# Peptides against a protein of PDB entry 5HDT, part 7

Target 1, 163 residues: chain A of PDB entry 5HDT
Amino acid sequence: MVVKTFMDMDQDSEEEKELYLNLALHLASDFFLKHPDKDVRLLVACCLADIFRIYAPEAPYTSPDKLKDIFMFITRQLKGLEDTKSPQFNRYFYLLENIAWVKSYNICFELEDSNEIFTQLYRTLFSVINNGHNQKVHMHMVDLMSSIICEGDTVSQELLDTV
Target 2, 163 residues: chain A of PDB entry 5HDT as posed
Amino acid sequence: MVVKTFMDMDQDSEEEKELYLNLALHLASDFFLKHPDKDVRLLVACCLADIFRIYAPEAPHTSPDKLKDIFMFITRQLKGLEDTKSPQFNRYFYLLENIAWVKSYNICFELEDSNEIFTQLYRTLFSVINNGHNQKVHMHMVDLMSSIICEGDTVSQELLDTV

## One batch from the design tools (peptide; aimed at target 1 F52 F109 E110)

Design b1_p10_7 (made by RFdiffusion4)
Pose (drawn by RFdiffusion4):
Structure b1_p10_7 (pose): chain A 163 residues (1-163), chain P 10 residues (1-10)
Amino acid sequence: as target 2 above (163 residues)
Amino acid sequence: SFRMKGNLEP
């Protein structure tokens, strides 16, 4: 249910944002990022993605250590894109479609461990892509990775090598 | 606080 409201919410709705702001900060809790249930981490990942969409360009989570935990957690969930036969695939696709449209990973440019995050993101995307994915999956991955290069400060040799 | 680069809704 929380996924639907965060999906349908708007960046304009200042009223609903101030209301659900405390829940948005809570969903990033370590209880969720490390929950052993695969279905819970997926739902939480979709929420954190819209939470970045709704509150842009000013995200609610300000702690860099915590902000790092979130985007590495999201990268681990993008591994679910590989199983195109799973009933949960379309939700992993929604996650990919969202962080691609929002360019949420660009928040990591200011983090000290940005290169580790972007490198692990690139490796993951190149390791999950297969013949089961339609062109929309390919398109979203390019949009996601293109923004990091075009709008980033630099490209390390390590990140360039993952391509 | 952080500033995020990206797309906004219409």

Design b1_p10_7_s1 (made by RFdiffusion4, then SolubleMPNN; from b1_p10_7, 4 letters changed)
Fold by OpenDDE base, seed 2:
Structure b1_p10_7_s1 (fold): chain B 163 residues (1-163), chain A 10 residues (1-10)
Amino acid sequence: as target 1 above (163 residues)
Amino acid sequence: MFVQKGSLEP
């Protein structure tokens, strides 16, 4: 129910955005980010991606530390893209497509730890990319990485060494 | 920082 609610919500639905704001905030709690079930974590990641989409360009999360935790969490979920034959691959694809299209990670430019986040993202993407991925997956991965490089004022040496 | 706005369809 929660997943579908955020998936179907429009950015212009102000009443709904207000109604589900507390739920959005609660979904970023440690209970969900550290949930032991891998499938639950994937669902949480998709919900968080939708939340970033819905509330763009501003995230409803005000804590820089929380934002860092969320994006590090999403980055960890992207490891699931490696297995293209997984029953959950379509949901991993949804996650990738969403964050690439919205440019969700660009919010991280406001964070002091942005370079750490981007470095982990790039390392993760390079670790999971393979020839089994179709053109759309490759395109989204490239779009995601290119947007960060092109829009970033400064990039850490560690990130440069990774790319 | 630029975040795109728009509707995504699953």
Scores: peptide ipSAE 0.026, ipTM 0.675, DockQ to the pose 0.210
OpenDDE base, seeds 1, 3, 4, 5: peptide ipSAE 0.026, 0.023, 0.026, 0.026; ipTM 0.680, 0.688, 0.675, 0.682

Design b1_p10_7_s2 (made by RFdiffusion4, then SolubleMPNN; from b1_p10_7, 4 letters changed)
Fold by OpenDDE base, seed 5:
Structure b1_p10_7_s2 (fold): chain B 163 residues (1-163), chain A 10 residues (1-10)
Amino acid sequence: as target 1 above (163 residues)
Amino acid sequence: MFKQKGSLEP
């Protein structure tokens, strides 16, 4: 139910956005980010991606530490892209497509630890990318990485070494 | 900071 709610919501639904704000905040709690079930964590990541889409260009999360935790969490979920034959691959694709199209990670530029987040993202993407992925997956990965490089004022040497 | 609306195919 929660997954469908955020998936179907658009950015212009102001009343609905206000109604589900508390739920959006709750989904970023340690209870969900550290949930023991891998499938639940994937669903949470998809919901969080939708939340960033819905509330764009801003995020409902006011804590920079919480934002860091969320994006580090999403980055960890992207490891699931490695297995194209997994029954959950379609949801990993959804996650990738969403965050790439929305440019969700661009909100991290306001964070002190942005370079750490981007470094982990790049390492993760390069670790899972393979010739078994179709053109769309490759395109979204490239779009995601290129957007960060092009829009960032500075990148760390560690990030450059990763690329 | 600007983010686009998502367009999801799957």
Scores: peptide ipSAE 0.028, ipTM 0.689, DockQ to the pose 0.197
OpenDDE base, seeds 1, 2, 3, 4: peptide ipSAE 0.026, 0.026, 0.020, 0.024; ipTM 0.676, 0.675, 0.676, 0.660

Design b1_p10_7_s3 (made by RFdiffusion4, then SolubleMPNN; from b1_p10_7, 5 letters changed)
Fold by OpenDDE base, seed 2:
Structure b1_p10_7_s3 (fold): chain B 163 residues (1-163), chain A 10 residues (1-10)
Amino acid sequence: as target 1 above (163 residues)
Amino acid sequence: MFKQKGSLEE
């Protein structure tokens, strides 16, 4: 229910955005980010991606630490892209497609630990990329990584070494 | 730093 609610919401629905703001904030709690069920964590990641889409270009999360936690969390979920035959692959694809298109990670440029976030993202993506992925998956991965490189003013040496 | 509006549909 929650997944569909945010998935179907558009950026111009101001009344709904206000109505579900508190829900969006609570979805970023440790209860959800550290949920023991892997499928639940994936659903949470998709919801968070939709929240970033809906509230773009601004995120409803005001804490830099919370934003870092969220993107590190999303990055960890992207590991699920490794198995193209998984029943959950379509949701992993949705997550990838969303964050790539919206350029969700670009909000991290405002964070002090942006290089850490991007480094982990790149390492994760390179670890899961395989020949079983179709062209769309590859394109989204490339789009996501290239957008960050192109728009970044400063990149750590560690990130440069991983790219 | 600019985020895109909307999302893709598959």
Scores: peptide ipSAE 0.027, ipTM 0.673, DockQ to the pose 0.215
OpenDDE base, seeds 1, 3, 4, 5: peptide ipSAE 0.018, 0.025, 0.025, 0.026; ipTM 0.648, 0.662, 0.658, 0.673

Design b1_p10_7_s4 (made by RFdiffusion4, then SolubleMPNN; from b1_p10_7, 3 letters changed)
Fold by OpenDDE base, seed 5:
Structure b1_p10_7_s4 (fold): chain B 163 residues (1-163), chain A 10 residues (1-10)
Amino acid sequence: as target 1 above (163 residues)
Amino acid sequence: SFIQKGSLEP
């Protein structure tokens, strides 16, 4: 399965990275990003997170517009973290843990719309944070937001106002 | 800025 393929792949698997490059590109298509099934979108988000991990520090996506679409898409999926009792919560946790550890959103600093992306991320995270989350979830959320503030060359006042 | 390289904890 596609999910397991990327999950098990490491960053030094150059031949495999080349083999699945077209699949990685295809997963970022509108067909998947706008898929009507919520569970499918979550799986896609996890795959995309793995792709960023595998191809780090450079994403295989060459279009800034596509990168924007991807991160806006991932941000929307993070809304699912609000329900800790959902059967899909573990997969949402995987998504959060991955993007926080990898610092995937840091690639957005190269995008013109970085402030928009970061603002939406912060708003989403603050929207879903609650006392029902365990310490690990809280730490990943804080790590994700903190790394952007600390590493950002230009962080808008609007973004800072959200924290 | 950069994307961190490495493996996730099991």
Scores: peptide ipSAE 0.032, ipTM 0.702, DockQ to the pose 0.211
OpenDDE base, seeds 1, 2, 3, 4: peptide ipSAE 0.030, 0.030, 0.028, 0.031; ipTM 0.707, 0.704, 0.698, 0.702; seed 2 fails the geometry check

Design b1_p10_8 (made by RFdiffusion4)
Pose (drawn by RFdiffusion4):
Structure b1_p10_8 (pose): chain A 163 residues (1-163), chain P 10 residues (1-10)
Amino acid sequence: as target 2 above (163 residues)
Amino acid sequence: HAKALPRNAK
């Protein structure tokens, strides 16, 4: 249910944002980022993605250490894109489509460990892509990775090598 | 630095 309201919410709805702001900060809790259930991490990942969409360009989570935990957690969930036969695939696709459209990862430019995050993101995307993915998956991955290069400060040799 | 884009639901 929380996924639907965060999906349908708007950046304009200041009323609903102030109301659900405490829940948005809570969903990033370590209880969820490390929950052993695959279905829970997936739902939480979709919420955190829209939580970044709704509150842009000013995200609610301000702690850099915590902000790092979230985007590495999201990258681990993108591994689910590989199984195109799973019933949960379209939800992993929604997660990819969202962070691609919102350019949420660009928040990591200011984090000290940005290169580790972007490198691990690139490796993951190149390791999950297969013949089961339609062009929309390919398109979203390019949109996601292009923004990091075009709008970033630099490109390390390590990140360039993952391409 | 670039930040996440403000979006309304599709």

Design b1_p10_8_s1 (made by RFdiffusion4, then SolubleMPNN; from b1_p10_8, 7 letters changed)
Fold by OpenDDE base, seed 2:
Structure b1_p10_8_s1 (fold): chain B 163 residues (1-163), chain A 10 residues (1-10)
Amino acid sequence: as target 1 above (163 residues)
Amino acid sequence: MPKPLALKAR
């Protein structure tokens, strides 16, 4: 129910955005980010990605620490892209497609720990990229990485050493 | 996935 609700919402749904704002905030709680079930964490990540899409360009999360936690959490979920034959792969694809298209990570440029976030993102993506991925997956991965490089004023030396 | 009307900006 919740996952579908956010998936179907668009940015012009002002009444719905207001209605589900508290739910959006609650989904970023430690209870969900640290949920023991891997499939639940993936669903949470997809919901969070949709929330960033729906509320773009302004995320409803006001705490820099919370934003960092969310993006580090999403980054960890992207590890699931490694297994193209997994029943959950389509949902991992959705997550990747969403964050690449929306450029959700670009909000991290406003965070003090942006370089840490981007470094972990790049390391994760490079660790899961394989020849089993189709062109669309590769495209989204490249789009995600290139957008950050092209729009960033400064990149950490650690990230430069990785790329 | 529905496409967003606006992308997130820096």
Scores: peptide ipSAE 0.037, ipTM 0.722, DockQ to the pose 0.105
OpenDDE base, seeds 1, 3, 4, 5: peptide ipSAE 0.035, 0.036, 0.035, 0.035; ipTM 0.721, 0.721, 0.711, 0.710; seed 4 fails the geometry check

Design b1_p10_8_s2 (made by RFdiffusion4, then SolubleMPNN; from b1_p10_8, 7 letters changed)
Fold by OpenDDE base, seed 5:
Structure b1_p10_8_s2 (fold): chain B 163 residues (1-163), chain A 10 residues (1-10)
Amino acid sequence: as target 1 above (163 residues)
Amino acid sequence: MPKPVALKAK
């Protein structure tokens, strides 16, 4: 399965990274980003998170517009973290854990619309944080937000108002 | 070891 393929791949597998590059690019197509099935979109988000992990520190996507679309897409999926009792929560946790550890959103600092992306991320995270989350979830959320604030050289007023 | 995304200095 595609999900397992990327999940099990490490960053040093250069031949495999080249082999599956076209698949990685295809997963960022509108067909998948705008897929009507919510569970499929979650799986796609997890795959994309793994792709960012595998190809770190550089994403295989060359288009700034595509990168923006991807991160806005991933941000939308994080809304699923709000329901801690959902059968899909473990996959949402995986998504959060991955992007927090990899610091995938740091790629966005090179984008013109970084402030828009970060603002949407913060709004989403603050909207889903609740007392039902365990300490690990909270830590990943804090790590993700703190890293962006501390490492960013510019923060919009809109983002400041969100924090 | 796995590598996180590093912020590029401006």
Scores: peptide ipSAE 0.129, ipTM 0.781, DockQ to the pose 0.131
OpenDDE base, seeds 1, 2, 3, 4: peptide ipSAE 0.043, 0.046, 0.036, 0.049; ipTM 0.729, 0.735, 0.713, 0.730; seeds 2, 4 fail the geometry check

Design b1_p10_8_s3 (made by RFdiffusion4, then SolubleMPNN; from b1_p10_8, 7 letters changed)
Fold by OpenDDE base, seed 2:
Structure b1_p10_8_s3 (fold): chain B 163 residues (1-163), chain A 10 residues (1-10)
Amino acid sequence: as target 1 above (163 residues)
Amino acid sequence: MPKPIAARAK
């Protein structure tokens, strides 16, 4: 229900955005980010991605630490892209497609730990990229990485070493 | 039609 709600919501639904703001905030709690079920964590990641989409260009999360936690969390979920035959692959694809299109990671440029976040993202993506992925997956991965490079003035040496 | 985060005014 929650997944469906956010997935179908658009950016211009002001009343709905206000109505579900508290839910959006609660979805970023440790209870959900550290949920023991990997499928639940994937659903949470998709919801968070949708939340960034819906509230773009501003995130409803005001804490820099919370934002960092969220993006580190999303990054960890992207590991699931490695198994293209998984029943959950379509949701992993959705997650990738969403964050690439929305350019949600670009929020991280305002964080002092942006380089850590981007480094982990790049390491994760390069660890899962393989020739078994279709062109769309590759495209989204490239779009995601390219957007960060293009928007950023500088990147850490650690990130440069990864690329 | 929807705006990505990159569309934020600097």
Scores: peptide ipSAE 0.128, ipTM 0.787, DockQ to the pose 0.136
OpenDDE base, seeds 1, 3, 4, 5: peptide ipSAE 0.082, 0.110, 0.107, 0.094; ipTM 0.768, 0.786, 0.797, 0.791

Design b1_p10_8_s4 (made by RFdiffusion4, then SolubleMPNN; from b1_p10_8, 7 letters changed)
Fold by OpenDDE base, seed 4:
Structure b1_p10_8_s4 (fold): chain B 163 residues (1-163), chain A 10 residues (1-10)
Amino acid sequence: as target 1 above (163 residues)
Amino acid sequence: MPKPIALKAK
């Protein structure tokens, strides 16, 4: 399974990273980002999160437009965190935990549309956060937002006002 | 420990 392949790969697997680079690029294609199946999109998001983890600090995606598409895509998937009783919640948790730990969104600071990306991220997180989430979920949400706020000198005041 | 993504200078 593709998901497990990236999930089990670590950052020191240089030969594997080279081997699966084309797959990583393929997973960011519109075919997957715009896949009609919601569960497939979630799996794709998790794979992309793992790809950012594996290739950190350098993402294999060199196109700013592609990076924007990816992070807007990931942000949209995070909306699934709203339903704590969903059968897919554990996968959404994995996605959240991963991107919070890896600080994947830091890549977005290099993008001219970073403000848009971060704004959508914050709006999404605040829209889904609720008392049904356990402490770990809350912690990851806070960590994710804080990592970006800590770089406030590169973040617009408009974004900060959203918080 | 996995390495988090470091910010690059703009």
Scores: peptide ipSAE 0.141, ipTM 0.798, DockQ to the pose 0.130
OpenDDE base, seeds 1, 2, 3, 5: peptide ipSAE 0.128, 0.059, 0.137, 0.137; ipTM 0.793, 0.770, 0.782, 0.795

## One batch from the design tools (peptide; aimed at target 1 I107)

Design b1_p11_1 (made by RFdiffusion4)
Pose (drawn by RFdiffusion4):
Structure b1_p11_1 (pose): chain A 163 residues (1-163), chain P 11 residues (1-11)
Amino acid sequence: as target 2 above (163 residues)
Amino acid sequence: SKMHVRNHAPS
């Protein structure tokens, strides 16, 4: 249910944002990012993605250490894109579609470990893409990765090599 | 941040 409200919420709704702000900060708890249940991490990942959409360009989570944990957690969930036969696939697709549209990963440009995050993101996307994915999946991955290069400060040789 | 403002979820 929390996924639906965060999905339907708007950046304009200042009222609902201030209300759900405490929940948004809580969903990033380590209890969720490391929950052993696959279905829970997926739902949490979708929420954190809309939480970044709703509050842009000013995200609620300010701690860099915590901000790092989230985006690495999201990258681990993008591994679910590989199984196009799973009933959960369309949720993983929504996660990809969201962080691609929002450019949420651009928040990591200011983090000290930005290169590790972007490199692990690129490797993951190139390791999950297969003949089961339609052009929309290909398109969203390009949108996601293109923003990091075009709007980033630099491109390390390591990140360039993953391409 | 450099995160893009979006009022609605993607379709």

Design b1_p11_1_s1 (made by RFdiffusion4, then SolubleMPNN; from b1_p11_1, 5 letters changed)
Fold by OpenDDE base, seed 5:
Structure b1_p11_1_s1 (fold): chain B 163 residues (1-163), chain A 11 residues (1-11)
Amino acid sequence: as target 1 above (163 residues)
Amino acid sequence: SKIVVRKKAPK
């Protein structure tokens, strides 16, 4: 399974990283990003998160437009955190934990539309945060947001006003 | 390489 392959891969396995590079590129195609099945999109998001982890601090995606699409896509998936009783919540938790720990969104600072991406991320997180979330979820959300603010000399005033 | 340094898993 593709999901397990990327999940179990480490950052130092150069041979594996090269072997699955084309797969990583294909996972960012519109076919997967716009897949009609919500559960498939969540799996794709988790794979993409793992790809960012594996290839950190770089990313195999060379197109700024593609990177924007990917992070906007991941941001949309984070809406699933709102339902703590969903059967898929644990996978949403994995997604959140991963991108927070890796600081995946920090690569967006090199993008022209970084402020748009960060704004959408913060709006999404604040929209799903609730008292039903345990401490770990809250911690990951805070870590994710604070990591961006810490490098936020380029963060828009609009985003700062939201915080 | 990218200017932005993202966290890596410890070795």
Scores: peptide ipSAE 0.058, ipTM 0.749, DockQ to the pose 0.249
OpenDDE base, seeds 1, 2, 3, 4: peptide ipSAE 0.055, 0.056, 0.051, 0.055; ipTM 0.753, 0.753, 0.739, 0.749

Design b1_p11_1_s2 (made by RFdiffusion4, then SolubleMPNN; from b1_p11_1, 5 letters changed)
Fold by OpenDDE base, seed 3:
Order: sequence, then C-alpha cells, then structure tokens
Structure b1_p11_1_s2 (fold): chain B 163 residues (1-163), chain A 11 residues (1-11)
Amino acid sequence: as target 1 above (163 residues)
Amino acid sequence: SKIKVRKKAPE
C-alpha cells in the first residue's frame, strides 16, 4: 500500500527515500490531483503531506507551478474538516496535524504566488473552524496559521483582511 | 537524529 509506505517512512531512511522518489513525483500528477473520487483525493493529500515530511526541509518537486498546484490542492482538501462526524475525519485530522507540525506550507515562501496560497489557506481554515472541533484541531489550525505569520516577511493586505 | 521541519528559505 502506497499510503502506508510513505506514512511509515522516516526522514532518515535515505535508501527508501531514493527508492520511492519517482513514486512521489507521480503522485503529484494531474491524474491524482484531479481524480474524480473525493476519498482518493484525500488519500493523495495525505501522501503528499507525508512526502513533504519525509523530504523536509526540501521537497522533491522542482516546478514552482507544480508546488502551487499541490498546495492549492491540499488547501481544498482541508475543507473536509468541517464535518467532524465523517468517517474520513481521522484522515483529515492526520492531514492537518502533519502539515502543521512539518510547517509544509512554508515552502511556499519561495513562490511568486505565495500570498495567493496563504490567502486561500486562511480563508479555508476560518471557514471550517467551529466550536464543535476539539482542542487539538484548534491547536493545529492555530499552529499552521501562526507559523506562516511568524516566518513571513511580508503579508498582503488581502491576507490581513482575512485574519 | 532530530526530526527535520520546514523553515522559510534563507534570504
């Protein structure tokens, strides 16, 4: 299972990282990012989060456009956090926890469209945040947003309007 | 070894 392979892989697994590099690249293809099945897209997002974790502080994706597509894709998946009773909620939680801990979105500081990416992220998070979420979910959301604010040198007015 | 996390790229 591809999902389990990346989930169980450590950052120090250099041989495995090299072995599965091509697989990581293929998972970012349009075939997976635009997959018609919502559950498949969630699994892909979790795999991508694990890939960012495994290859941190770098990412195996060399194209700025591809990185933008990936993070916009992950952002769209985070909308699924709105339904705490969904059978897929645990996977959404895993996605949130992972990207918050790894600070995956901080890669976007190198991108020309970083403000667009961060704006969409903040809008998405604020749209799903509610009192029904447990403290852990809130903590991860705050950590995710705070890491971007703390490490960013510039913040657009549009982003400020969302905060 | 320590777990590596992503940081803002040095400017």
Scores: peptide ipSAE 0.207, ipTM 0.815, DockQ to the pose 0.104
OpenDDE base, seeds 1, 2, 4, 5: peptide ipSAE 0.157, 0.183, 0.197, 0.153; ipTM 0.759, 0.766, 0.809, 0.757

Design b1_p11_1_s3 (made by RFdiffusion4, then SolubleMPNN; from b1_p11_1, 5 letters changed)
Fold by OpenDDE base, seed 3:
Structure b1_p11_1_s3 (fold): chain B 163 residues (1-163), chain A 11 residues (1-11)
Amino acid sequence: as target 1 above (163 residues)
Amino acid sequence: SKIAVRKKAPK
């Protein structure tokens, strides 16, 4: 399974990283990002998160437009965190934990539309955060947001109004 | 053990 392949791969496996580079690139295609099945999109998001982890600090995606599409896509998947009783909640948790720990969104600082990406991320997180989430979920959400605020050179007024 | 490498914000 493709999902398990990336999940079990570590950052020091240089030969494997080269071997699966083409697969990583294909997973970011419009076919997968716009897949009609919601569960498939979640699996794709988890794979993309693992790809960012494995190839850190760099990413195999060289197109700024593609990177924007990927992070806007991941942001949309985070909406699934709202329903804590969903059978897919564990995968949403994995996605959140991964991107928070890796600080995957930090690559967006180099993008022209970084403020748009961060604003959409914050709006999404604040829309789904609730008292039904356990402390770990809250911690990952705070870690994700605070890293962007503390490490970014500039933050838009719209983003500041959201915080 | 393995040391994780995280992405860093530009300085």
Scores: peptide ipSAE 0.056, ipTM 0.747, DockQ to the pose 0.097
OpenDDE base, seeds 1, 2, 4, 5: peptide ipSAE 0.053, 0.054, 0.051, 0.056; ipTM 0.744, 0.756, 0.751, 0.741

Design b1_p11_1_s4 (made by RFdiffusion4, then SolubleMPNN; from b1_p11_1, 5 letters changed)
Fold by OpenDDE base, seed 3:
Structure b1_p11_1_s4 (fold): chain B 163 residues (1-163), chain A 11 residues (1-11)
Amino acid sequence: as target 1 above (163 residues)
Amino acid sequence: SKIKVRKKAPK
């Protein structure tokens, strides 16, 4: 299975990284990003998170527009963290934990529309944060937001208004 | 080996 393949892959697996590079590129296609099934979209988001982990500190995606689409897509999936009782919550947790630990969104500093991406991320996180989440979820959310603030040279006023 | 994480790219 594709999901398990990327999840179990290490960063030092150079032969495997090369072997599955084309698959990684195809997973970012509109077919998957705009898939009508939300569970499929969540799986795609987790795969993309793993791809960012595996290829860190670089990403296999060369198009700035594609990177923007991917992170906007991942941001939309994070909305699913709002329901802690969902059968898919563990996958949402995995997504959050992964991108927070890897600092995947920091790739966006190279993008012209970084402020838009970060603003949407912060708005999404603040909209789903609640006292029903356990400490680990809160920690990952804080880590994710803090890493962007700490490494960013400039922060837009709009982003500041969301903090 | 340690896991590599993404950092802000140098400008």
Scores: peptide ipSAE 0.250, ipTM 0.842, DockQ to the pose 0.114
OpenDDE base, seeds 1, 2, 4, 5: peptide ipSAE 0.164, 0.179, 0.221, 0.185; ipTM 0.768, 0.771, 0.828, 0.777

Design b1_p11_2 (made by RFdiffusion4)
Pose (drawn by RFdiffusion4):
Structure b1_p11_2 (pose): chain A 163 residues (1-163), chain P 11 residues (1-11)
Amino acid sequence: as target 2 above (163 residues)
Amino acid sequence: SFKMTPVPPKP
């Protein structure tokens, strides 16, 4: 249910945002980012993605250590894109479609460990892409990775090598 | 606080 309300919420709805702000900060808890259940991490990942969409360009989570945990957690969930036969695939696709449209990873430009995050992101996307993915998956991955290069400060040799 | 890229309008 929380996924639906966060999916349908708007950046304009200042009322609903102030109301659900405490829940948004809570969903990033370590209880969720490390929950052993695959279905829970997926739902939480979709919420954190819309939480970044709704509150842009000013995200609610301010702690850089915590902000790092989130985007590495999301990268681990993008591994689910590989199984195109799973019933949960369309939810992993929604996650990809969302962070691609929102450019949520650009928030990591200011983090000290930005290169590790972007490198692990690139490796993951190139390791999950297969003949089961339509062109929309290919398109969203390019949109996601293009923004990191075009709008970033630099490109390390390590990140360039993953391409 | 950290800044993000503005989200474009939906088509």

Design b1_p11_2_s1 (made by RFdiffusion4, then SolubleMPNN)
Fold by OpenDDE base, seed 5:
Structure b1_p11_2_s1 (fold): chain B 163 residues (1-163), chain A 11 residues (1-11)
Amino acid sequence: as target 1 above (163 residues)
Amino acid sequence: SFKMTPVPPKP
């Protein structure tokens, strides 16, 4: 399974990282990012999160446009955190935990449209956060947002208005 | 841009 392969891979597996580099690139294609199945898109998001973890601090994606597409895609998937009773909630939790700990979104500071990406992320998180979430979910959300605020030299007024 | 390495597994 592709999902399990990336999930179990570590950053020091140089031979495996090279072997699966093309697969990592293909997972960011429109075929997967725009897949009609919501569950498939969630799996793709988790794989992409693992790819950022595995290849950190450098992403294998060299195109700024592709990186933007990926993070906008991941942001859209985070909407699934809204329902704690969903059968897929545990996978959404994995996605959140991963990107929060890795600080994956921080790579976006090098993108021209970083403010747009961060704004959409914050709006998404604030839209789904609720009292039904346990403290771990809340903590990951706060960690994710705080890391961006602390590392960013400049934050757009639009982003500040969401806080 | 700083990224944490590695990440703990899913709970």
Scores: peptide ipSAE 0.031, ipTM 0.707, DockQ to the pose 0.183
OpenDDE base, seeds 1, 2, 3, 4: peptide ipSAE 0.028, 0.019, 0.027, 0.369; ipTM 0.693, 0.665, 0.687, 0.887; seed 4 fails the geometry check

